Peptides against a protein of PDB entry 5ONS. Designs and how they scored, part 37

Target 1, 181 residues: chain A of PDB entry 5ONS
Amino acid sequence: MFKKFDEKENVSNCIQLKTSVIKGIKNQLIEQFPGIEPWLNQIMPKKDPVKIVRCHEHIEILTVNGELLFFRQREGPFYPTLRLLHKYPFILPHQQVDKGAIKFVLSGANIMCPGLTSPGAKLYPAAVDTIVAIMAEGKQHALCVGVMKMSAEDIEKVNKGIGIENIHYLNDGLWHMKTYK

## One batch from the design tools (peptide; aimed at target 1 Q140 L143)

Design b2_p22_8_s3 (made by RFdiffusion4, then SolubleMPNN; from b2_p22_8, 11 letters changed)
Fold by OpenDDE base, seed 5:
Structure b2_p22_8_s3 (fold): chain B 181 residues (1-181), chain A 22 residues (1-22)
Amino acid sequence: as target 1 above (181 residues)
Amino acid sequence: SEYEREQAELARRAAAAPPEEY
């Protein structure tokens, strides 16, 4: 989603949200990520304005005090930014790739099944279309936010093809955006 | 309690900062 993203070229505008819209978004976030509920007032304090940065390709980034928190495309599901996920790593279920897959993930490549079934990988139960945090062998922080393209069961069984779609990864265009006020 | 242990773990995770490890 952000492989060729550049803030100067791909950001269109920024809007401040009304209170009613913010409440709706908070409810959506709790529905998507139940574990975030106790932390949502810390992540999105009531006193702070919430903004949406509108980008090309129908991408929207939710921000508070310039911090990029969540993003979505075409009003689909919200994804946490890696920066937020690093602060709150429990927001998403995890999958772990082996050491050999790291360089490919960091180039924006999708995660292939063998990278999830190898001895250095850890594959946890997850259904198709689940948004997941991609961890790496020997690393502490997520390097990617992805979407399961196969169930964990099918990844183990078939062990061929794209297991997880790479949506957002370290050092992509969104990562380099860092903040927006 | 189990609940308190879970909350403590979540709190510790929420306080973590990402290092430059990649």
Scores: peptide ipSAE 0.350, ipTM 0.714, DockQ to the pose 0.258
OpenDDE base, seeds 1, 2, 3, 4: peptide ipSAE 0.096, 0.114, 0.333, 0.264; ipTM 0.710, 0.690, 0.709, 0.655

Design b2_p22_8_s4 (made by RFdiffusion4, then SolubleMPNN; from b2_p22_8, 11 letters changed)
Fold by OpenDDE base, seed 1:
Structure b2_p22_8_s4 (fold): chain B 181 residues (1-181), chain A 22 residues (1-22)
Amino acid sequence: as target 1 above (181 residues)
Amino acid sequence: SEWEKEQAELARKAAAAPPESY
């Protein structure tokens, strides 16, 4: 989603959200990520305005005090930014790729099944379309936010093809954006 | 959960640290 993203080229505008809209978004976030509820007031303090940065390709980024928190495309599900996920790693269920897959993930490539089933990888139960944090063998911080294109069960059985779609990865355009005030 | 709280605490401690090298 952000492989060729640049703030100067791909941001269209930024709007400050009304209180009612913010409440709706917070409820949606809790539905998507139940574990975030106890932390949501810390992540999105009531006193702080919430903004939407509108980007090309119908991408929207939720920000508070310039910090990029979540993003979505075409009003679909919200994804946490890696920067938020690094602060709250439990927001998403995890999958772990082996060392060999790291360079490909960091190039924006989708995660192939063998990278999730090989030694050094860890594959946890997850249904298709689940948004997941991609961890790496020997690393503590997520390097990617992805979407399961196959269930964990099918990844293990088939062990061929795209297991997880790469949505947002370390050092992509969104990562480099850092803040937007 | 307790796991989530532990992870959050670990993350807070590491939040100011630079990203890992890959």
Scores: peptide ipSAE 0.094, ipTM 0.716, DockQ to the pose 0.283
OpenDDE base, seeds 2, 3, 4, 5: peptide ipSAE 0.046, 0.088, 0.082, 0.089; ipTM 0.660, 0.677, 0.699, 0.679

## One batch from the design tools (peptide; aimed at target 1 I102 K139 L170)

Design b2_p23_1_s1 (made by RFdiffusion4, then SolubleMPNN; its pose is not in this set)
Fold by OpenDDE base, seed 3:
Formats: structure tokens, sequence, C-alpha cells
Structure b2_p23_1_s1 (fold): chain B 181 residues (1-181), chain A 23 residues (1-23)
């Protein structure tokens, strides 16, 4: 989603959200990520304005005090930014790739099934279309936010093709954006 | 060959940056 993203070239505008809209978004976030509920007031304090940065390709980034929190495309589900995920790693279920897959994931490549079934990888139960944090063997921080293109069960059984779509990864355009005020 | 080597170097830099984050 952000492989060729640049803040200067791809940001269209920024809007401040009304209270009612913010409430709706918070509810949606809790529905998508139930574990975030106790932390949501810390992540999105009531006193702080919430903004949406509108980007090309129908991308919207939810921000508070310039901090990039979540993003979505075409009004689909919200994804946490890696920066937020690093603070709250429990927001997403995890999948772990082996060491060999790291460099490819960091280049924006989709995660192939063998990278999830090989020694050093850890594959956890997950349904198709589940948004997941991609962890790496021997590493603490998520390097990617992805979407399951196959169930964990099918990844293990078929062990061929794209297991997880790479949506947002370390050092992509969104990562380099850092803040937006 | 040259392009492939450049891509490899880029991936190595990305990996290094990831390692720095882990520190």
Amino acid sequence: as target 1 above (181 residues)
Amino acid sequence: KKKEEEEKKKREKLLEEFEKLEE
C-alpha cells in the first residue's frame, strides 16, 4: 500500500474530525481490535483533536497530535501503523516469519507460505482476511502489517503461494512519514 | 547483474535499519 508512497507527493489534504465521527471510529476500532479498548483513551485522548490525512489511492491515515495511528484504504478496515503497533504489540494477532524472509518482507514482498512453515517461523491459527502483525525470528518488533490470504491451516497444508499480503512494512513510505501535524 | 546487486544492497540496508530498531 505504501511501497511508492511519499508524503509530499501523495498527501492530498488533512481534515479535523467532528466528535460524532471520532466516536464512530473509536467504536469501529474496538470492534476490529477488542484488545485496544482499555488503551484507546491513552491512544486517542478526548482532549486531543483527531485528524484524517487523505492521500492518493483512497488512503486515509488517522492521526492524533501528529502521530500516525491507523490507516485504511477505500473506507475498508483500519490497520494500525507499525509505530502504534510497536507501542501496543497486542493489537493484532501475530505471525512469525523465518530469518530468511525478513529482507524480502522489508522490500515489500508478500509473505510466501514456506516462510511461515519453515524452521524459525511460527504460524498461529488465523482465518483468511485476518489482519496480522508479522514478526521475525529472533526479533522483538513487528516488521510488517499484513492480511492473511490463506488460513493458517491452508498455509500449513498447501505450503505454496502467498500466505500473507504485505500491507505496511518497516521503512516504507508510511514509516518514513513519521508524523503529520 | 548490476541491478540485482543494487537491490541486494538496498535490502541489506533495510535489514540494518531493522536491527538498529531492535537495539
Scores: peptide ipSAE 0.292, ipTM 0.809, DockQ to the pose 0.807
OpenDDE base, seeds 1, 2, 4, 5: peptide ipSAE 0.260, 0.268, 0.278, 0.265; ipTM 0.796, 0.801, 0.810, 0.800

Design b2_p23_1_s2 (made by RFdiffusion4, then SolubleMPNN; its pose is not in this set)
Fold by OpenDDE base, seed 5:
Structure b2_p23_1_s2 (fold): chain B 181 residues (1-181), chain A 23 residues (1-23)
Amino acid sequence: as target 1 above (181 residues)
Amino acid sequence: KEEEEELEKEREELEKEFEELEK
């Protein structure tokens, strides 16, 4: 989603949300990520304005005080940014790729099944379309936000093809955006 | 703010580690 993304070229505008809209978004976030509910007042304090940065290809980024928190495309599900995920690693269920898969993930490649079934990988139960944090063998912080394209069960059984779609990864265009006020 | 500084340091270290793996 952000492989060729550049803030200067791909941001269209920024709007400040009304209170009612913010409440709606918070409810959506709780629905997607039930575990985030106790933390939303910290992540999105009531006193702070919430903005949406609108980008090309119908990408929207939710921001508070310049921090990029969540993003979505075409009004689909919200994804946490890696920057938010690093602060709140429990927002997403995890999957771990082996060391050999890291370079491919960081190139924006989708995660192939063998990178999730190898000895250095850890594959946890997850259904298709689940948004997941991609961890790397021997590392503490997520390097990617992805979407399960196969169930964990099928990844183990089939062990070929795309297991997880790479949505947002370390050092992509969104990562380099850092802040937006 | 101190926690944010620590997190930023960890992120920088993470970036460096992964950049080295990309080479």
Scores: peptide ipSAE 0.267, ipTM 0.802, DockQ to the pose 0.041
OpenDDE base, seeds 1, 2, 3, 4: peptide ipSAE 0.281, 0.258, 0.059, 0.094; ipTM 0.807, 0.795, 0.650, 0.672; seeds 1, 3 fail the geometry check

Design b2_p23_1_s3 (made by RFdiffusion4, then SolubleMPNN; its pose is not in this set)
Fold by OpenDDE base, seed 5:
Structure b2_p23_1_s3 (fold): chain B 181 residues (1-181), chain A 23 residues (1-23)
Amino acid sequence: as target 1 above (181 residues)
Amino acid sequence: EEKKKEEEKEREELEKKFEEEEA
């Protein structure tokens, strides 16, 4: 999603949200990520303005005090940014790739099944279309936010093709955006 | 502000570690 993203070229505008809209978004976030509810007041303090940064390709980024928190495309599901996920690693279920897959993930490549079934990888139960945090062997922080293109069961059985779609990865265009006020 | 600087530093260190793995 952000492989060719640049803030200067791809940001269209920024809007400040009304209180009613913020409440609606918070409810959507709780629906998608039930475990975030106790933390939502510190992530999105009531006193702080919430903004949407609108980008090309119908991408929207939710921001508070310039921090990029969540993004979505075409009013689809919200994804946490890696920066938020590093603070709150429990927001997403995890999958772990082997050390050999790291370089490819960081190039924006989709995650192939062998990178999830090999020694050093850890594959956890997950359904198709589940948004997941991609962890790496020997690393503590997520390097990617992805979407399951196969179930964990099918990844193990088939062990061929794209297991997880790479949506947002470390050092992509969204990562380099850092802040927006 | 100090906490923000520490967090920024940790992120930069993390970025550097992954860049080294990408190289």
Scores: peptide ipSAE 0.070, ipTM 0.588, DockQ to the pose 0.041
OpenDDE base, seeds 1, 2, 3, 4: peptide ipSAE 0.029, 0.031, 0.061, 0.034; ipTM 0.560, 0.596, 0.537, 0.499

Design b2_p23_1_s4 (made by RFdiffusion4, then SolubleMPNN; its pose is not in this set)
Fold by OpenDDE base, seed 4:
Structure b2_p23_1_s4 (fold): chain B 181 residues (1-181), chain A 23 residues (1-23)
Amino acid sequence: as target 1 above (181 residues)
Amino acid sequence: MEKEEEEKKKMEELEKEFEELEK
């Protein structure tokens, strides 16, 4: 989603959200990520304005005090940014790729099934279309936010093709954006 | 070969940046 993203070229505008819209978004976030509920007031304090940065290709980034928290495309599900996920790693279910897959993920490549079934990888139960945090063998921080293109069961059985779509990864255009006020 | 070497170098740099985050 952000492989060729540049803040200067791809951001269209920024809008401040009304209270009613913020409430709706918070409810949606709790539905998508139940574990976030106790932390949501810390992540999105009531006193702080919530903004949406509108980008090309129907991408929207949710921000509070300049921090990039979540993003979505075409009013689909929200994804946490890696920066938020690093603070709250429990927001998403995890999958772990092997050491050899790291460089490919960091180049923006989709995650192939063998990178999830090989020694050093850890594949956890997940349905197709589940948003997941991609961890790496021997690493602490998530390096990617992805979407399951196959169920964990099918990844294990078929073990060929794209297992997880790479949506947002370390050092992509969104990562480099850092803050937006 | 040059393109492959450039890609390899780029991937190594990305891995180094990830390692720096881990510290």
Scores: peptide ipSAE 0.278, ipTM 0.760, DockQ to the pose 0.799
OpenDDE base, seeds 1, 2, 3, 5: peptide ipSAE 0.267, 0.191, 0.180, 0.194; ipTM 0.753, 0.728, 0.721, 0.728

Design b2_p23_2_s1 (made by RFdiffusion4, then SolubleMPNN; its pose is not in this set)
Fold by OpenDDE base, seed 1:
Structure b2_p23_2_s1 (fold): chain B 181 residues (1-181), chain A 23 residues (1-23)
Amino acid sequence: as target 1 above (181 residues)
Amino acid sequence: MKEKEEKEEEELEKYNEELLKEY
């Protein structure tokens, strides 16, 4: 999503959300990420304005105090940013790629099944379309936010093709945006 | 206000540098 994203070229505008819209978004976030509920008032304090940064390709980034929290495309599901995920690593289920897959993930490539089934990888139960944090062998922080394109069961059985779609990765255009005030 | 923003920026830069060293 952000492989060719640049803040200067791809941001269109920023809008401040009304309280009613914020409430709706918070409810959606809790529905998508139940584990976030106890933390949501810390992540999105009631006193702080919530903004949407509107970008090209129908991308919207949810921000509070300049921090990039979540993003979506075409009013689809919200994804956490890696920056938020690093603070709250439990908001997504995890998958772990092997050491060999790291360089490909960091180039924006989709995660292939062998990178999830090989020694050093860890594959956890997950359904198709589940948003997941991609961890790496021997690393502490998630390097990618992805979407399961196959179930974990099918990844293990088939062990070929795209297991997880790469949505947002470390050092992509969204990562480089850092903040937006 | 400015000093706080500068400190937050420095902390973010440090975090980014440390994280990039992980990979």
Scores: peptide ipSAE 0.354, ipTM 0.810, DockQ to the pose 0.210
OpenDDE base, seeds 2, 3, 4, 5: peptide ipSAE 0.342, 0.097, 0.337, 0.087; ipTM 0.805, 0.631, 0.801, 0.625

Design b2_p23_2_s2 (made by RFdiffusion4, then SolubleMPNN; its pose is not in this set)
Fold by OpenDDE base, seed 1:
Structure b2_p23_2_s2 (fold): chain B 181 residues (1-181), chain A 23 residues (1-23)
Amino acid sequence: as target 1 above (181 residues)
Amino acid sequence: DEEKKKKEEEELEKYNEELLKEY
């Protein structure tokens, strides 16, 4: 999603959200990520304005105090940014790729099944379309936010093709955006 | 306010540097 993204070229505008809209978004976030509920007031304090940064390709980034929290495309599901995920690593279920897959993930490539089934990888139960945090063998922080394109069961059985779609990865255009005020 | 902003920027840069060393 952000492989060719540049803040200067791809950001259109920024809007401040009304309270009613914020409430709706918070409810959606809790629905998508139940584990975030106890932390939501810390992540999105009531006193702080919530903004949407509108980008090209119908991408919207939810921000509070300049921090990039979540993003979506075409009013689809929200994804956490890696920066938020690093603070709250539990908001997504995890998958772990092996060491060999790291370089490909960091180039924006989708995660292939062998990178999830080989020694050093860890594959946890997850259904298709589940948003997941991609961890790496021997690393502490998630390097990618992805979407399961196959179930964990099918990844293990088939062990061929795209297991997880790469949505947002370390050092992509969104990562380099850092903050927006 | 300016000092706070500067500190936040420095912390962010430090975080980024440390993370990039991880990979």
Scores: peptide ipSAE 0.353, ipTM 0.803, DockQ to the pose 0.211
OpenDDE base, seeds 2, 3, 4, 5: peptide ipSAE 0.342, 0.323, 0.338, 0.351; ipTM 0.800, 0.779, 0.796, 0.809

Design b2_p23_2_s3 (made by RFdiffusion4, then SolubleMPNN; its pose is not in this set)
Fold by OpenDDE base, seed 1:
Structure b2_p23_2_s3 (fold): chain B 181 residues (1-181), chain A 23 residues (1-23)
Amino acid sequence: as target 1 above (181 residues)
Amino acid sequence: MKEEEEKEEKELEEYNKALLEEY
């Protein structure tokens, strides 16, 4: 999503959200990420304005005090940013790639099944279309936010093709935005 | 306010540096 994304070229505008819209978004976030509920008041304090940064290709980034929290495309599901995910690693279910897959993930490549079934990888039960945090063998922080294109069961059985779609990764265009006020 | 912003910026820089060392 952000492989060729640049803040200067791809940001259109920024809008401040009304309280009613914020409430709706918070409810949606809890529905998508039940584990976030106890933390949502810390992530999105009631006293702080919530903004949406509108970008090209119908990308929207939810921000509070300049911190980039979540993003979506075409009013689809929200994804956490890696920066938020690093603070709250439990927001998403995890998958772990082996060491050999790291360089490909960091180039924006989709995650192939062998990178999830090989020694050093860890594959946990997950359905198709589940948003997941991609961890790496021997690393502490997630390197990618992805979407399951196959179930974990099918990844193990088929062990060929795209297992997880790469949505957002370390050093992509969204990562380089850092903050937006 | 300026001191808090400078602190936050420094923390972000240290965080980014640590990640670059990790990967």
Scores: peptide ipSAE 0.357, ipTM 0.804, DockQ to the pose 0.228
OpenDDE base, seeds 2, 3, 4, 5: peptide ipSAE 0.347, 0.336, 0.346, 0.346; ipTM 0.800, 0.788, 0.797, 0.796

Design b2_p23_2_s4 (made by RFdiffusion4, then SolubleMPNN; its pose is not in this set)
Fold by OpenDDE base, seed 1:
Structure b2_p23_2_s4 (fold): chain B 181 residues (1-181), chain A 23 residues (1-23)
Amino acid sequence: as target 1 above (181 residues)
Amino acid sequence: MEEEKKKEEEELEEYNEELLKEY
């Protein structure tokens, strides 16, 4: 989603959200990420304005105090940014790729099944379309936010093709945006 | 306010550098 993203070229505008809209978004976030509920007031304090940064390709980034929290495309599901995920690593279920897959993930490539089934990888139960944090063998922080394109069961059985779609990865255009005030 | 902003930017830069060293 952000492989060719540049803040200067791809940001259109920024809007401040009304309280009613914020409430709706918070409810959606809790529905998508139940584990975030106890932390949501810390992540999105009531006193702080919530903004949407509108980008090209119908991308919207939810921000509070300049921090990039979540993003979506075409009013689809929200994804956490890696920066938020690093603070709250539990908001997504995890998958772990092997060491060999790291360089490909960091180039924006989708995660292939062998990178999830090989020694050093860890594959956890997850359904298709589940948003997941991609961890790496021997690394502490998630390097990618992805979407399961196959179930964990099918990844293990088929062990061929795209297992997880790469949505947002370390050092992509969204990562480089850092903040927006 | 400017000093606080600068400090926040420096902290973010340090964080980014440390994280990038992980990979």
Scores: peptide ipSAE 0.340, ipTM 0.791, DockQ to the pose 0.200
OpenDDE base, seeds 2, 3, 4, 5: peptide ipSAE 0.327, 0.316, 0.328, 0.333; ipTM 0.786, 0.772, 0.785, 0.788

Design b2_p23_3 (made by RFdiffusion4)
Pose (drawn by RFdiffusion4):
Structure b2_p23_3 (pose): chain A 181 residues (1-181), chain P 23 residues (1-23)
Amino acid sequence: as target 1 above (181 residues)
Amino acid sequence: EEETEEYEEAIKNAPDVPDPDLS
């Protein structure tokens, strides 16, 4: 989603949200990520203004104190930014690719099933369309936010095709936009 | 199918990636 994204060519503007809208978004975040509820007062303090950074192709980025928290396209599901996920790794279920796939996902490639079924990889049960944190064999931190395109059981069996869609990866355009200011 | 085979071969021959900078 952000492979060729930068602030100049992709950010149209930034709107500050009213209280009515903030509550609605928080509710959606709760529905989508149940375990995030106890942490929202910390992530989105009552005191701080909440802004949406509007981007081309109807991408929205939710910001608090200039920190990028979540993003979505159209009115689709929210995804945590990798920076938020690094602070709260439990927000998402995990999938671990083998170390050989690291180079390819850091270049924006989708995750193929061999990257999940090979030794060094760890594949956990997941239904299709689940938003997952991509972990690397031998790495402590997540490197990608992905969406299951095949269920985990299908990935084990079919073992060919895109297993996980690469949505956001380390040092993509979104990662380079460290803060909005 | 060919793309998957090429990918599998590529990841087996891929160099190890050191710990990336997270700043």

Design b2_p23_3_s1 (made by RFdiffusion4, then SolubleMPNN; from b2_p23_3, 10 letters changed)
Fold by OpenDDE base, seed 1:
Structure b2_p23_3_s1 (fold): chain B 181 residues (1-181), chain A 23 residues (1-23)
Amino acid sequence: as target 1 above (181 residues)
Amino acid sequence: DEETKKFEEEMKKAEEVPEPDLS
């Protein structure tokens, strides 16, 4: 989503959200990520304005005090940014790739099944379309946010093709935004 | 933040290492 993304070229505008809209978004976030509920007031304090950075291709980035928290495209599901996920790693279920897959993930490539079934990888139960944090062997922080294109069961059985779609990865255009006020 | 910086440095090094295709 952000492989060719540039803040200067791809951001259209930034708007401050109404209270009712914020409430709706918070409810959606809790529905998508139940584990975030106890932390949501810390992530999105009631006293702080919530903004949406509108980007090209119908991408929206949710921000509080300049911190990039979540993003979505075409009013689809919200994805946490890697920066938020690094602070709250439990927001998403994890999948772990082997060391050999790292360079490909960091180039924006989708994650192939062998990278999830090989030694050093860890594959956890997950259904198709589940948003997941991509971890690497021996690393504490996620390198990618992805979406399951196959169930974990099918990844193990078929062990060929795209297992997880790469949505947002370390050093992509979104990562380099850092903050936006 | 320090841990993130360390991770970034480690990942940068990993990018430089040629690895076999996983296809």
Scores: peptide ipSAE 0.099, ipTM 0.681, DockQ to the pose 0.041
OpenDDE base, seeds 2, 3, 4, 5: peptide ipSAE 0.054, 0.019, 0.037, 0.029; ipTM 0.597, 0.480, 0.595, 0.541

Design b2_p23_3_s2 (made by RFdiffusion4, then SolubleMPNN; from b2_p23_3, 11 letters changed)
Fold by OpenDDE base, seed 1:
Structure b2_p23_3_s2 (fold): chain B 181 residues (1-181), chain A 23 residues (1-23)
Amino acid sequence: as target 1 above (181 residues)
Amino acid sequence: MEESEKFAEEMKKAEEVPEPDLS
């Protein structure tokens, strides 16, 4: 999603959200990510304005105090930014790729099934379309936010093709945006 | 520099190492 993203070229505008809209978004975030509920008041304090940065291709980035928290496209599900996910790694279920897959993930490539079934990888139960954090063998922080294109069961059985779609990865255009005030 | 930024820099250096294709 952000392989060719540049803040100067791809940001259109920024809007401050009304209280009612913020409440709706918070409820949606809790529904999508139940583990975030105890932390949501810390992540999105009631006293702090919530903004949406509107980008090209119908991308919206949810921000508080300039921190990029979540993003979505075309009013689809919210994804946490890697910056938020590094602070709150439990927001997403994890999948772990082997060491050999790291380079490909960081290039924005989709995660192939063998990279999830090989020695050094760890495949955890997850349904199709689940948003997941992509961890790597021997690394402490997520490399990528992805979406399961196959169930964990099917990844193990088929062991061929795209297991997880790469949505947002370290050092992509969203990562380089850092903050927006 | 935050730990997250240090990690990103570490990973950027790791990309420079030739790795065999997954396929």
Scores: peptide ipSAE 0.553, ipTM 0.862, DockQ to the pose 0.040
OpenDDE base, seeds 2, 3, 4, 5: peptide ipSAE 0.538, 0.546, 0.544, 0.540; ipTM 0.855, 0.857, 0.857, 0.856

Design b2_p23_3_s3 (made by RFdiffusion4, then SolubleMPNN; from b2_p23_3, 9 letters changed)
Fold by OpenDDE base, seed 1:
Structure b2_p23_3_s3 (fold): chain B 181 residues (1-181), chain A 23 residues (1-23)
Amino acid sequence: as target 1 above (181 residues)
Amino acid sequence: DEETEKFEKAMKEAEEVPEPDLS
């Protein structure tokens, strides 16, 4: 989503959300990520304005105090930014790729099944379309946010093709954006 | 290589992020 993204070229505008919209978004976030509920007041304090940075290709980034928290495209599901996920790694279920897959993930490539089933990888139960944190073998912090394109069960059984779609990864355009005030 | 360096840099940034406040 952000392979060719540049803040100066791809941001259109920024709007401050009204209370009712914020409430709706918070509810959606809890529905998508139940584990976030106890932390939501810390992530999005009631006293702080919530903004949406509107970008090209119908991308919207939810921000509070300049911190980029979540993003979505075409009013689809919200994804946490890696920067938020690094603070709250439990927001998403995890999958781990082997060392050999790392360079491909960081190029924006989708995660192939063998990179999730090989020694050094760890595959955890997850349904199709689940948003997941992609962990790297030997690292404690996510390198990518992805979406399961196959269930974990099918990834193990089929063991070929795209297992997880790469949505956001370290050193992509969103990562380099860091903040927006 | 350069890609590894960029990766390690990003991971270092991630490591420096403070834990959530549990108080």
Scores: peptide ipSAE 0.420, ipTM 0.867, DockQ to the pose 0.046
OpenDDE base, seeds 2, 3, 4, 5: peptide ipSAE 0.363, 0.323, 0.385, 0.285; ipTM 0.850, 0.823, 0.860, 0.807

Design b2_p23_3_s4 (made by RFdiffusion4, then SolubleMPNN; from b2_p23_3, 10 letters changed)
Fold by OpenDDE base, seed 4:
Structure b2_p23_3_s4 (fold): chain B 181 residues (1-181), chain A 23 residues (1-23)
Amino acid sequence: as target 1 above (181 residues)
Amino acid sequence: DEESKKFEEAMKKAEEVPEPDLS
């Protein structure tokens, strides 16, 4: 989603949200990520304005105090930014890729099944379309936010093709935005 | 390789971010 994204070229505008819209978004976030509910007031304090940065290709980035929190495309599901996920690693279920897959993930490539079933990888139960954090062995922070294109069970059984779609990865265009005020 | 270096640098910066208060 952000492989060729540049803040200077791809940001269109920024809009401050009304309270009613914020409430709706918060409810959606809790539905998508139940584990975030106790932390949502810390992540999105009531006193702080919530903004959406509108980008090309129908990308929207949810921000509070300049911090990039979540993003979506075409009014689809919200994804946490890696920066938020690094602070709150529990908001997504994890998957771990092997060392060999890291370089491909960082190039924006989708994660193939063998990279999730090989030694050094860890595959945890997850259904299709689950948004997941992609971890690397020996690293504390996720290198990628992805979407399960196969269930964990099917990844193990089939062990071929795209297991996880790469949505947002370390050092992509979104990562380099850092903040937006 | 260059991607590994970028990863390590980015991860180092990410690790400098304070953890949330879990209390």
Scores: peptide ipSAE 0.035, ipTM 0.595, DockQ to the pose 0.047
OpenDDE base, seeds 1, 2, 3, 5: peptide ipSAE 0.031, 0.032, 0.017, 0.035; ipTM 0.527, 0.601, 0.475, 0.543

